Peptides against a protein of PDB entry 6TME. Designs and how they scored, part 41

Target 1, 324 residues: chain A of PDB entry 6TME
Amino acid sequence: NRLKRAYIALQAWKKAFYSDPFNTAANWVGPDVCSYKGVFCAPALDDPSVLVVAGIDLNHADIAGYLPPELGLLTDVALFHVNSNRFCGVIPKSLSKLTLMYEFDVSNNRFVGPFPTVALSWPSLKFLDIRYNDFEGKLPPEIFDKDLDAIFLNNNRFESTIPETIGKSTASVVTFAHNKFSGCIPKTIGQMKNLNEIVFIGNNLSGCLPNEIGSLNNVTVFDASSNGFVGSLPSTLSGLANVEQMDFSYNKFTGFVTDNICKLPKLSNFTFSYNFFNGEAQSCVPGSSQEKQFDDTSNCLQNRPNQKSAKECLPVVSRPVDCS
Target 2, 324 residues: chain A of PDB entry 6TME as posed
Amino acid sequence: NRLKRAYIALQAWKKAFYSDPFNTAANWVGPDVCSYKGVFCAPALDDPSVLVVAGIDLNHADIFGYLPPELGLLTDVALFHVNSNRFCGVIPKSLSKLTLMYEFDVSNNRFVGPFPTVALSWPSLKFLDIRYNDFEGKLPPEIFDKDLDAIFLNNNRFESTIPETIGKSTASVVTFAHNKFSGCIPKTIGQMKNLNEIVFIGNNLSGCLPNEIGSLNNVTVFDASSNGFVGSLPSTLSGLANVEQMDFSYNKFTGFVTDNICKLPKLSNFTFSYNFFNGEAQSCVPGSSQEKQFDDTSNCLQNRPNQKSAKECLPVVSRPVDCS

## One batch from the design tools (peptide; made by RFdiffusion4, then SolubleMPNN)

Design b1_p10_8_s1 (from b1_p10_8, 5 letters changed)
Fold by OpenDDE base, seed 2:
Structure b1_p10_8_s1 (fold): chain B 324 residues (1-324), chain A 10 residues (1-10)
Amino acid sequence: as target 1 above (324 residues)
Amino acid sequence: MSVAEEIKAA
């Protein structure tokens, strides 16, 4: 009996709770698991006459505990939303049995260990949110082979380079922010077909921005702030016809910020502060447009306020990185 | 609010 298996799983999970401040699992008593708070049943896909546990929603429950291996008995679960809790430990490998997994949200928890590779085993996964945890190590390249709509990785402890497979991603939103990613942005980034928002904030990324970024025609948000990027901004950024928010602040960029970038048709906010730019077009000057906001603070610009000293600029500006 | 804005606000 599928519901009996679900009962075993849910009772094991309740036992794995260290704290339930809102008494979310208070009604998790008896065999009628479909009445459990945060448990949602639906007709089974293979037999509409059979009721199964199809979803879990424990978002914002502030539950402390761990995910026991018995959760692998929830084989009919397609939606697993447990964000904003205090779950710790690792994601159980037994969740590989949840072959219908469609949305997996474990964000805002205390999960540790490597990337939960069990997520790669789910053939129908469309949404993956593991942000605001303590996941560590390398990002498996296979994550971008998945047909995901969104990939939220931000605020973890991921290291190593961004996989070149990123270009295979069909995700509209990808976040890398606040990790320990290093190396260059892969040139394959330009192959992302459905990308709307990509966020690299607060990593150890370096090198030149790849020219292929300009191929991201549907991107509305591109934030690469707080990294170690060098060289000039690619001229191909003029291809970002739909970009609204662009942030390159807190890097080591040099060169000239061109009209072609600042005149992007949908650009509303462009922040390139805290770099080593030595020139900008008039269209890039803060206050030059009523429709666009610019920040050129703390660069090496002449005749602009709040710039770096010549002493700070000269060593960097005199040694421009050739990105060709 | 963009995802970037949410990250910055957190």
Scores: peptide ipSAE 0.454, ipTM 0.944, DockQ to the pose 0.879
Fold by OpenDDE base, seed 1:
Structure b1_p10_8_s1 (fold): chain B 324 residues (1-324), chain A 10 residues (1-10)
Amino acid sequence: as target 1 above (324 residues)
Amino acid sequence: MSVAEEIKAA
């Protein structure tokens, strides 16, 4: 029966624990898996008279261990939340059997290896959180073909380029921060229909920002700080009617920061510090508005405090990158 | 707090 399979899986997992500081699995004894701490049962979707393990919540349990392949026996699990533990190793491919997977949160662990492609096999997945791990290699393009509400990839070891398929994403939140992504932001980014927050912080991204960013009408947070972006800010950024937080700091941007950007109607914070901007509109000057915060520190601006020296600026400002 | 703010605060 399904609960017997769940018992086998959960006992195998308990055996895979190296440390359980809070004794979370102390009551993981006997066949009544529905009484196990962090295990949640519900009526099966195909037969309401059958009770199945539908969810796992071991968040913040500080458990050290690994995910054994027997977890693939938890075929009725739709919610798998095991964040803030010390699980190591790889996500087992046997989890492909969990066809009802809806939310998968393995964030804040010690997982390694490539992107867990098993997540791509789940047809109903809506939430994917793999942030704060040691996943490495390329991001599979297929991740953005999925109908996800949120994609958290930040604080890993992912490398290579952002897939062109990003434009197909329906996610409201996508994080790339603190990885090793390189190359340009794909022009297809403007096709993200439901995007509210996107974070590129602390990668090795480069090139010009695509003009298509201005098509992100619903974006409230856009953070591209701590990269290698060059050129001017796209004039199309004036189209970001709902942006509240915008950060382009710690890049190699040049040119003039325009009124059209700084006067965005919902803009609350705009940080463009630590670049090579050689001019800004009066509306971009810190202190020019009570409703908006700006940071223009460490640019090549005239008559502003805390700017780069002429020696630092001249080599860059004199050779502006044409993004047209 | 935005996701970006959370990342920056971590």
Scores: peptide ipSAE 0.447, ipTM 0.944, DockQ to the pose 0.880
Fold by OpenDDE base, seed 4:
Formats: structure tokens, sequence, C-alpha cells
Structure b1_p10_8_s1 (fold): chain B 324 residues (1-324), chain A 10 residues (1-10)
């Protein structure tokens, strides 16, 4: 009996709660699991006459505890939302049995360990949110082989390089922000045909920006701020016909910020502050447009306020990195 | 608000 298995799983989970400040699991008593707060039942896909646990929503419950292996008995769960709790430990490998998993949100918790590779076993997964945790180690390349709509990885402890498989991703939103990613952005990034928003904020990424970024025709938000990028901005950025928000601040970029970038048709905000740019087109000057906001603060620009000293600029500007 | 803005605001 599927509901019996669900009962076993949910009771094991209740037992794994260290704190339930809102008494969310207070009614988790008895065999009628479909009446449990945060538990949602639906007809089974294979047999409409059978009721199964199809979803869990414990968002914002502030529950402290862990995910016990018995959760693998919830084989009919397609939606698993436990956002904004205090769950700790690792994501159980037993969740591989949840083959209908469609949305998995464990964001804003205290999960640790490597990337939860069990997420890769779910053939129908469309939404993955593991942000605001303590996941560490390498990002598995296979994550981008999945047909995900959104991938939220920000605010973790991920290290190593971004996989080249990123180009295979069909996700509209991908966040890498506030991790420890290093190396270059893969050239394959330009193959992300459905990408709307990508965020690299606050990593240890370096090297030149790949020219292939300019192929991201659907991107509306591109934020690469607070990294170690070098060289000039690719001229191919003129291809970002739909970009609205662009941020390259707090890097080590050099060279000239061109009209072709600043005149992008949908550009609303372009921040390139805290770099080593030594020139900008008139169209890039803050206040040059009423429709666009620019920030050129703390560069090596002449005749602009709030720039770096010549002493700070000269060593970097005189040794430009060739990205060719 | 974009995802980037949300991250920056946090």
Amino acid sequence: as target 1 above (324 residues)
Amino acid sequence: MSVAEEIKAA
C-alpha cells in the first residue's frame, strides 16, 4: 500500500525533527497522511483510483532536523518543497526512488556534503533549488545534461571549475553566485539557447570572458561581478539584443568600453565599476541617457570622477591581457 | 526583480 509506505516515511521524518516551532507536524498522527499539514495527495498517475502522496510543502516552517532514508518510500512525490528550514545533514540517496520528482527545493537550509547526485537520477526533474546551503566540492557535469528550467546553486561552498557541459543546459535561469568556483567561463556557454538569467557573482572565476557570450540572444540578466576576470570586454557582447541588466563590476577588466555595448537596445543597467578600464564611449558615461543607468566608478578613466589613481592603474593598464 | 537583484539584496 502506497499510503502505508508514505505513513512510515512521514513518521520517520517527524521523528527526525529536532525542533518544530510552528508545530507543523502536530497533526502528523494516524494513517491518514493526506490530512497531514504540508502533505498533498493526488490520484496516482498509473491508477487514478489510488490516492498517493504527490507533494510535500514545508516551506518556511523553521523546522530543525534531518532527512531520514525512509523518505525514499515517498515514491509518488513529484513536488518536494522544504525551503527555509533548518534541516541538516545530507540529501538521502534513497530519494533516487522518487522517480516522479519534478520540483526539488531544499533552499535555505543547512545541508552539507557534496552535490546531491541523487538529483541527477530523477528523469523528470525541471526545477532544482539547492541555494543557501553548505554543499561543497565539484559540480557534476551531468547536471547540465538534464532538461531543467532553473538551476539555483548560489550561496554554497562549491569549488572547482564550471563544467563545459553548461552549453547543453536548457535552463532559463542559472545561478552560481557566492560559491568558490574557479577557472574560466566555458566557451560552450554560448550554446545555452534558452538562457534568460545567469549569475556568477562572488566567485573566484578568472581569465577572459569568452566571445561566445555574445550568442546569448535571449539573456536579460548577465552578472559576472566580484570575480577575477581579465582582459577586454568581448566585442561580441553587441549581440546581447535582449540584455537589460549587465554587471561586470569588481573584476580586473581592462581596455575600452565601447558604444556597441552601451547602446544595446534593451540595456537598462550596466555596471562596470571597480575595474581597470582606461576608456569609455560617450554612450557609456553615467547620465548620458535617461533610459539607461551606468556606473563607471573606480576605473582608470580620464576626466571622470571617483577613479583609481595613476599609481594603481599604471601597473595593470600597461600590461593588458591578450584574450585573442 | 531579477534573480541577480534578489541575490544582491540578500
Scores: peptide ipSAE 0.450, ipTM 0.944, DockQ to the pose 0.875
Fold by OpenDDE base, seed 5:
Structure b1_p10_8_s1 (fold): chain B 324 residues (1-324), chain A 10 residues (1-10)
Amino acid sequence: as target 1 above (324 residues)
Amino acid sequence: MSVAEEIKAA
């Protein structure tokens, strides 16, 4: 009996709770698991006459505990939403049995360990949110082989390079922000077909921006702030016909910020502050447009306020990195 | 609000 297995799983999970401030699991008593708070039943896909646990929603329950292996008995679960709790430990490998997993949100918890590779085993996964945890190590390249709509990785402890497989991603939103990613942005980034928003904020990324970024025709938000990028902005950025928000602040960029970038047709906000740019087109000057906002603060620009000193600029500006 | 804005606001 599927519900009996679900009962075993849910009771094991209840036992794994250290704290349940809102008494969310208070009614998790007895065999009627479909009445459990945060447990949702639906007709089974293979037999509509059979009721199964299809979803878990414990969002914002502030539950402290861990995910026990018995959760693997929830084989009919397609939606697993447990964000904004205090769950710790690792994501159980037994969750590989949840072959119907469609949305997996464990964001804003205290999960640790490597990337939960069990997520890669789910053939129908469309939404993966593991942000605001303590996941560490390498991002498996295979994550981008998944047909995901959204990939939220931000605010973790991931390290190493961004996989070149990123170009295979069909996700509209990808976040890398606030990790320990290093190396260059892969040139394959330009192959992302459906990308709307990509966020690299606050990593240890370096090197030149790949020219292929300009191929991201559908991108509306591109934020690469707070990294170690060098060189000039690629001229191919003029191809970002739909970009609205662009942030390159807090890097080590040099060179000239061109009209072709600042006159992008959908650009509403372009922040390139805290770099070493030594020139900008008139169209890039803050206040030059009523429709666009620019920030050129703390660069090496002449005749602009709040710029770096000549002493700070000269060593960097005189030795521009050639990205060609 | 964009995802970037959400991250910045957190």
Scores: peptide ipSAE 0.447, ipTM 0.943, DockQ to the pose 0.876

Design b1_p10_8_s2 (from b1_p10_8, 5 letters changed)
Fold by OpenDDE base, seed 1:
Formats: structure tokens, sequence, C-alpha cells
Structure b1_p10_8_s2 (fold): chain B 324 residues (1-324), chain A 10 residues (1-10)
């Protein structure tokens, strides 16, 4: 009986709660698991006469505990939303049995260990949110082979390089922010056909921006701030016909910020502050447009306020990195 | 609010 298995799983999970401040699991008593708070039942896909646990929603329950292996008995779960809790430990490998998994949100928890590779075993996964945890180590390249709509990795402890497989991603939103990613952005990034928003904020990324970024025709948000990027902005950024928000602040960029970038047709906010840019087009000057916001603060620009000193600029500006 | 704005706000 599928509901009996679900009962075993949910009771094991209740026992794995260290704290339930809102008494969310208070009604988790007896065999009628479909009445449990945060448990949602639906007709089984293989037999509409059978009721199964199809979803879990424990979002914002502030529950402290862990995910026990018995959760692997929830084989009919397609939606697993447990964000904004205090769950700790690792994601159980037994969740590989949840072959219908469609949306997996464990964000805003205290999960640790490597990337939860069990997520790669789910053939129908469309949404993966593991942000605001303590996941560490390398990002598996295979994550971008998945047909995901969104990939939220931000605010973790991921290290190493961004996989070259990123170009295979069909995701509209990808976040890398606030990790320990290093190396260059892969040139394959330009192959991300459906990308709307990509966020690299607050990593240890370096090198030149790849020219292939200019191929991201559907991008509305591109944020690469708070990294170690060097060289000039790619001239191909003029191809970002739909970019609205662009942030390159807090890097080591040099060179000239061109009209072709600042005159992008959908650009509403362009932040390039806290770099070593030594020139900008008039169209890039803050206040030059009523429709666009620019920030050129703390660069090496002449005749602009709030710039770096010559002493700070000269060592960097005199040694431009050639990205060609 | 964009995803980037959300990340920056937290």
Amino acid sequence: as target 1 above (324 residues)
Amino acid sequence: MTVAEEIKAE
C-alpha cells in the first residue's frame, strides 16, 4: 500500500524533528496521511483510483531536524518544498526512488556535504533550489545536462570551476552567487538558449569575460559583480538586446566602457563601479539618461567624482590585460 | 524584483 509506505516515511520524519515551533506536525497522527499538514495527495498517475502522496510543502515551518532515509518511501512525490527550515545533515540517497520528482526546494536550510547528486537521478526534475545551505565541493557537470527551468545554487560553499556543460543548460534562471567558484566563465555560456537571468555575485571567478556572453539574446539580468574579472568588457556585449540589469561592479576590469554597451535598447541599470575603467562614453555617464541608471563610482575615470587615486589606478591601468 | 536584486537584498 502506497499510503502505508508514506505513513512510515512521514512518521520517521516526524521522529527526526528536533524542533517544530509551529506544531506543523502536530496532526501527523494515524494512517490518514492525506490529512497531515503540508502533505498533499492526488490520484496516482498509473492508477487514478489510488490516492498517493504527491506533494510535500513545509515551507517556512522553522523545523529543526534531518531528512531520514525513510523519505525514500514517498515514491509518488513530485513536489518537495521544505524551504526556510532548519533541516541539517545530507540529502538522503534513498530519494533516488522518487522518480516523479518535478520540483525540489530545500533552500534556506542547514544542509551540508557535497552537491546532492540524487537530484541528478530524477528524470523529470524541472526546478532545483538548494540555495542558502552549506553544500560544498564541486558542482557536478551533469547538473546542466538536466532539462531544468531554474537552478538556484547561491549562498553555499561550492568550490572549483563552473562546468563547461553550462552551455547545455535550458534554464531561464541560474544563480551561482555567494559561493567559492573559481576560474573563468566558460565560453560555452553563449549556448544557453533560454537564459534570462544569470548571477555570479560574490565568487572568486577570474580571467576575461568570454565574448560569447554577447550571444545571450534573451538575457534580462547579467550580474558578475564581486569577483576577480580582468580585462576589458567584451565588445560583443552590444548583442545583449534584452538586457535590463547589468552589474560588473567590484572587479578588476580595465579599458573603456563603450556607447554600444550603454546604449543597449532595454538597459535600465548598468553598474560598473569599483573597477579600473579609464574611460567611458558620454552615454555611460550617470545622469546622462532619464531612462537608464549608471554607476561609475570608484574607477579610474577622469573628470568624474568618487574615483580612485592615481596611485591606485596607475599600476593597474598601465598593465591592461589583453583578452584577445 | 529580479533574482539578482533578491540576492543583494539578503
Scores: peptide ipSAE 0.405, ipTM 0.929, DockQ to the pose 0.883
Fold by OpenDDE base, seed 4:
Structure b1_p10_8_s2 (fold): chain B 324 residues (1-324), chain A 10 residues (1-10)
Amino acid sequence: as target 1 above (324 residues)
Amino acid sequence: MTVAEEIKAE
């Protein structure tokens, strides 16, 4: 009986709670698991006469505990939302049995260990949110082979390079922010067909921006701030016909910020502060447009306020990185 | 609010 298995799983999970401040699991008593708070039942896909646990929603429950291996008995779960809790430990490999997993949100918890590779085993996964945890190590390249709509990785401890497989992603939103990613942005980035928002904030990324970024015609948000990027902005950024928010601040960029970037048709905010740009087009000057906001603070620009000193600028500006 | 704005606000 599927509900009997669910009962075993949910009772094991209740036992794995260290703290339940809102008494969320107070009604988790008896065999009627469909009445449990945060447990949602639906007719089974294979037999509509059978009721199964199809979803878990424990968002914002502030529960402290861990995920026991018995959760692998929840074989009919398609939605697993447990964000904003204090769950710790690792994601159980037994969750590989949840072959219907569609949305997996474990964000804002205390999970540790490597990337939860069990997520790669779910053939129908569309939404993956593991942000605001303590996941570490390398990002498996296979994550981008998944037909995901969104990939939230931000605020973790991921290290190493961004996989070249990123170009295979069909995700509209991808976040890398506040990790320890290093190396260059892969040139394959331009192959991301459905990308709307990509966020690299606060990593250790370096090198030149790939020209292929300009192929991201559907991008509305591109944030590469707080990294170690060098060289000039690619001229191909003129291809970002739908970009609204663009941030390159807190890098080591040099060269000239051109009209073709600042005149992008949908550009609303463009922040390129805290770099080593030595020139900008008139269209890039803050206050030059009523429709666009620019920030050119702390560059090497002439006749602009709040710029770096010549002493700070000269060593960098005189040694431009050639990205060609 | 964009995802980037959300990340920046936290």
Scores: peptide ipSAE 0.408, ipTM 0.930, DockQ to the pose 0.880
Fold by OpenDDE base, seed 5:
Structure b1_p10_8_s2 (fold): chain B 324 residues (1-324), chain A 10 residues (1-10)
Amino acid sequence: as target 1 above (324 residues)
Amino acid sequence: MTVAEEIKAE
């Protein structure tokens, strides 16, 4: 009996709660699991006459606890939304039995350990949100082999290079922000189809930006701020025909910010502050356009306000990194 | 709000 298995799982989970401040699981009593708060039943895909637990939504429940291995008994769950709780520990490997998993949101919790590789076992996964946790270690390259619509990895403890497999991703949104990613952005990034938003904020990324970024024709948001990028901005950025928001602030970029970048047709906001740029086109000057916002603060620009001192600029500007 | 804006706001 599928609902009996669900009952065992949910009772084990209730037992794994340390705190339930909103009494979310107060009604988790008895065999009628479909009446449980945050538990959603639907007809089984294989037999419409059978009712199964198809979804969990405990978002914003502020529950403290862990995910017990018995959750693997919820074999019919396709939607698992438990964001904004205080769940700790690791994602149970027993969740590999949830072969219908479609959306997995464990964001805003206290999960630890390596990347939850169990997520890679789900053949139909479309949405993965593990942001705002304490996941650590390497990002498995296989994550980008998944046909995901969104990949939220931000605000974790991931330490590695970004896998070259990123170019295989079909995700419209990918976040790497606020991790410990290092190395260069892979050149394969230009192969990403369907990418709209990519966020690298606040990592240890370095090197030159790959020219292949200019192939991201559908990107609307590109944020690489707060890293260690060097060299000039790729001239191929002129190919970003749909970019609206672009942020390169808080890096070590040098060279000249060109008209071809600042005149991008859909560009609404371009922040390149806190770098070592030594020139900009007139089209890049803040206030030069009513339709576009620019920030050139704290560069090495002449005749502009709020720039770095010559003492700060000279050592860097005189030794530009050649990315060619 | 963009994803980037959301990340920056938190």
Scores: peptide ipSAE 0.408, ipTM 0.930, DockQ to the pose 0.879
Fold by OpenDDE base, seed 2:
Structure b1_p10_8_s2 (fold): chain B 324 residues (1-324), chain A 10 residues (1-10)
Amino acid sequence: as target 1 above (324 residues)
Amino acid sequence: MTVAEEIKAE
């Protein structure tokens, strides 16, 4: 019986709770698991006469505990939402048995260890949120082979380079922010077909921006702030016909910020502060437009306020990185 | 609110 297996799983999970401040699992008593708070039942996909546990929602329950291996008995679960808790340990490999998994949200917890590769085993996964945890090590290249709509990786401990497979992603939103990613942005980024928002904030990324970024015709948000990027901005950025928010602040960019970038038709906010730019077009000057906001603070610009000293600028500006 | 704005606000 599927509900009997669900009962075993949920009772094992209740025993794995160290603290339940809101008494969320107080009614987790007896065989009627469909009455449990945060447990949702539906007709099984293979037999509509059979009731199964199809979803878990324990969002914002502040529960301290871990995920026991018995959760692998919840084989009919398609929605697993446990964000904003204090769950610790690793994601159990036994969750590979949850072959209907569609949305997996474990964000805002205390999970540790490598990337939860069990998520790659789910054939129907569309939403993956693992942000605000302590996941570490390399990002598996296979994550971008999944037909995901959204990939949230921000605020973890991921290291190494961004996989070249990123160009295979069909995701509309991808976040890398606040990790330890290093190396260059892959040139394959320009192959992302459905990308609307991409966030690289606060990593150790370096090198030149690839020209292929200009092929991201549907991107509305591009944030590469707080990294180690060098060289000039690619001239191909003039191809970003739908970009609204663009941030290159807190890098080591040099050269001239061109009119073709600042006149992008949907651009509302462009931040390029805290770099080593030595010139800008008049269309890039803060206050030059009522419809667009610009920030040119702390560059090497002449006749602009709040710029770096000549002593700070000269060593960098005199040795521009050629990205050609 | 954009995803970038959410990340910056936290």
Scores: peptide ipSAE 0.412, ipTM 0.931, DockQ to the pose 0.876

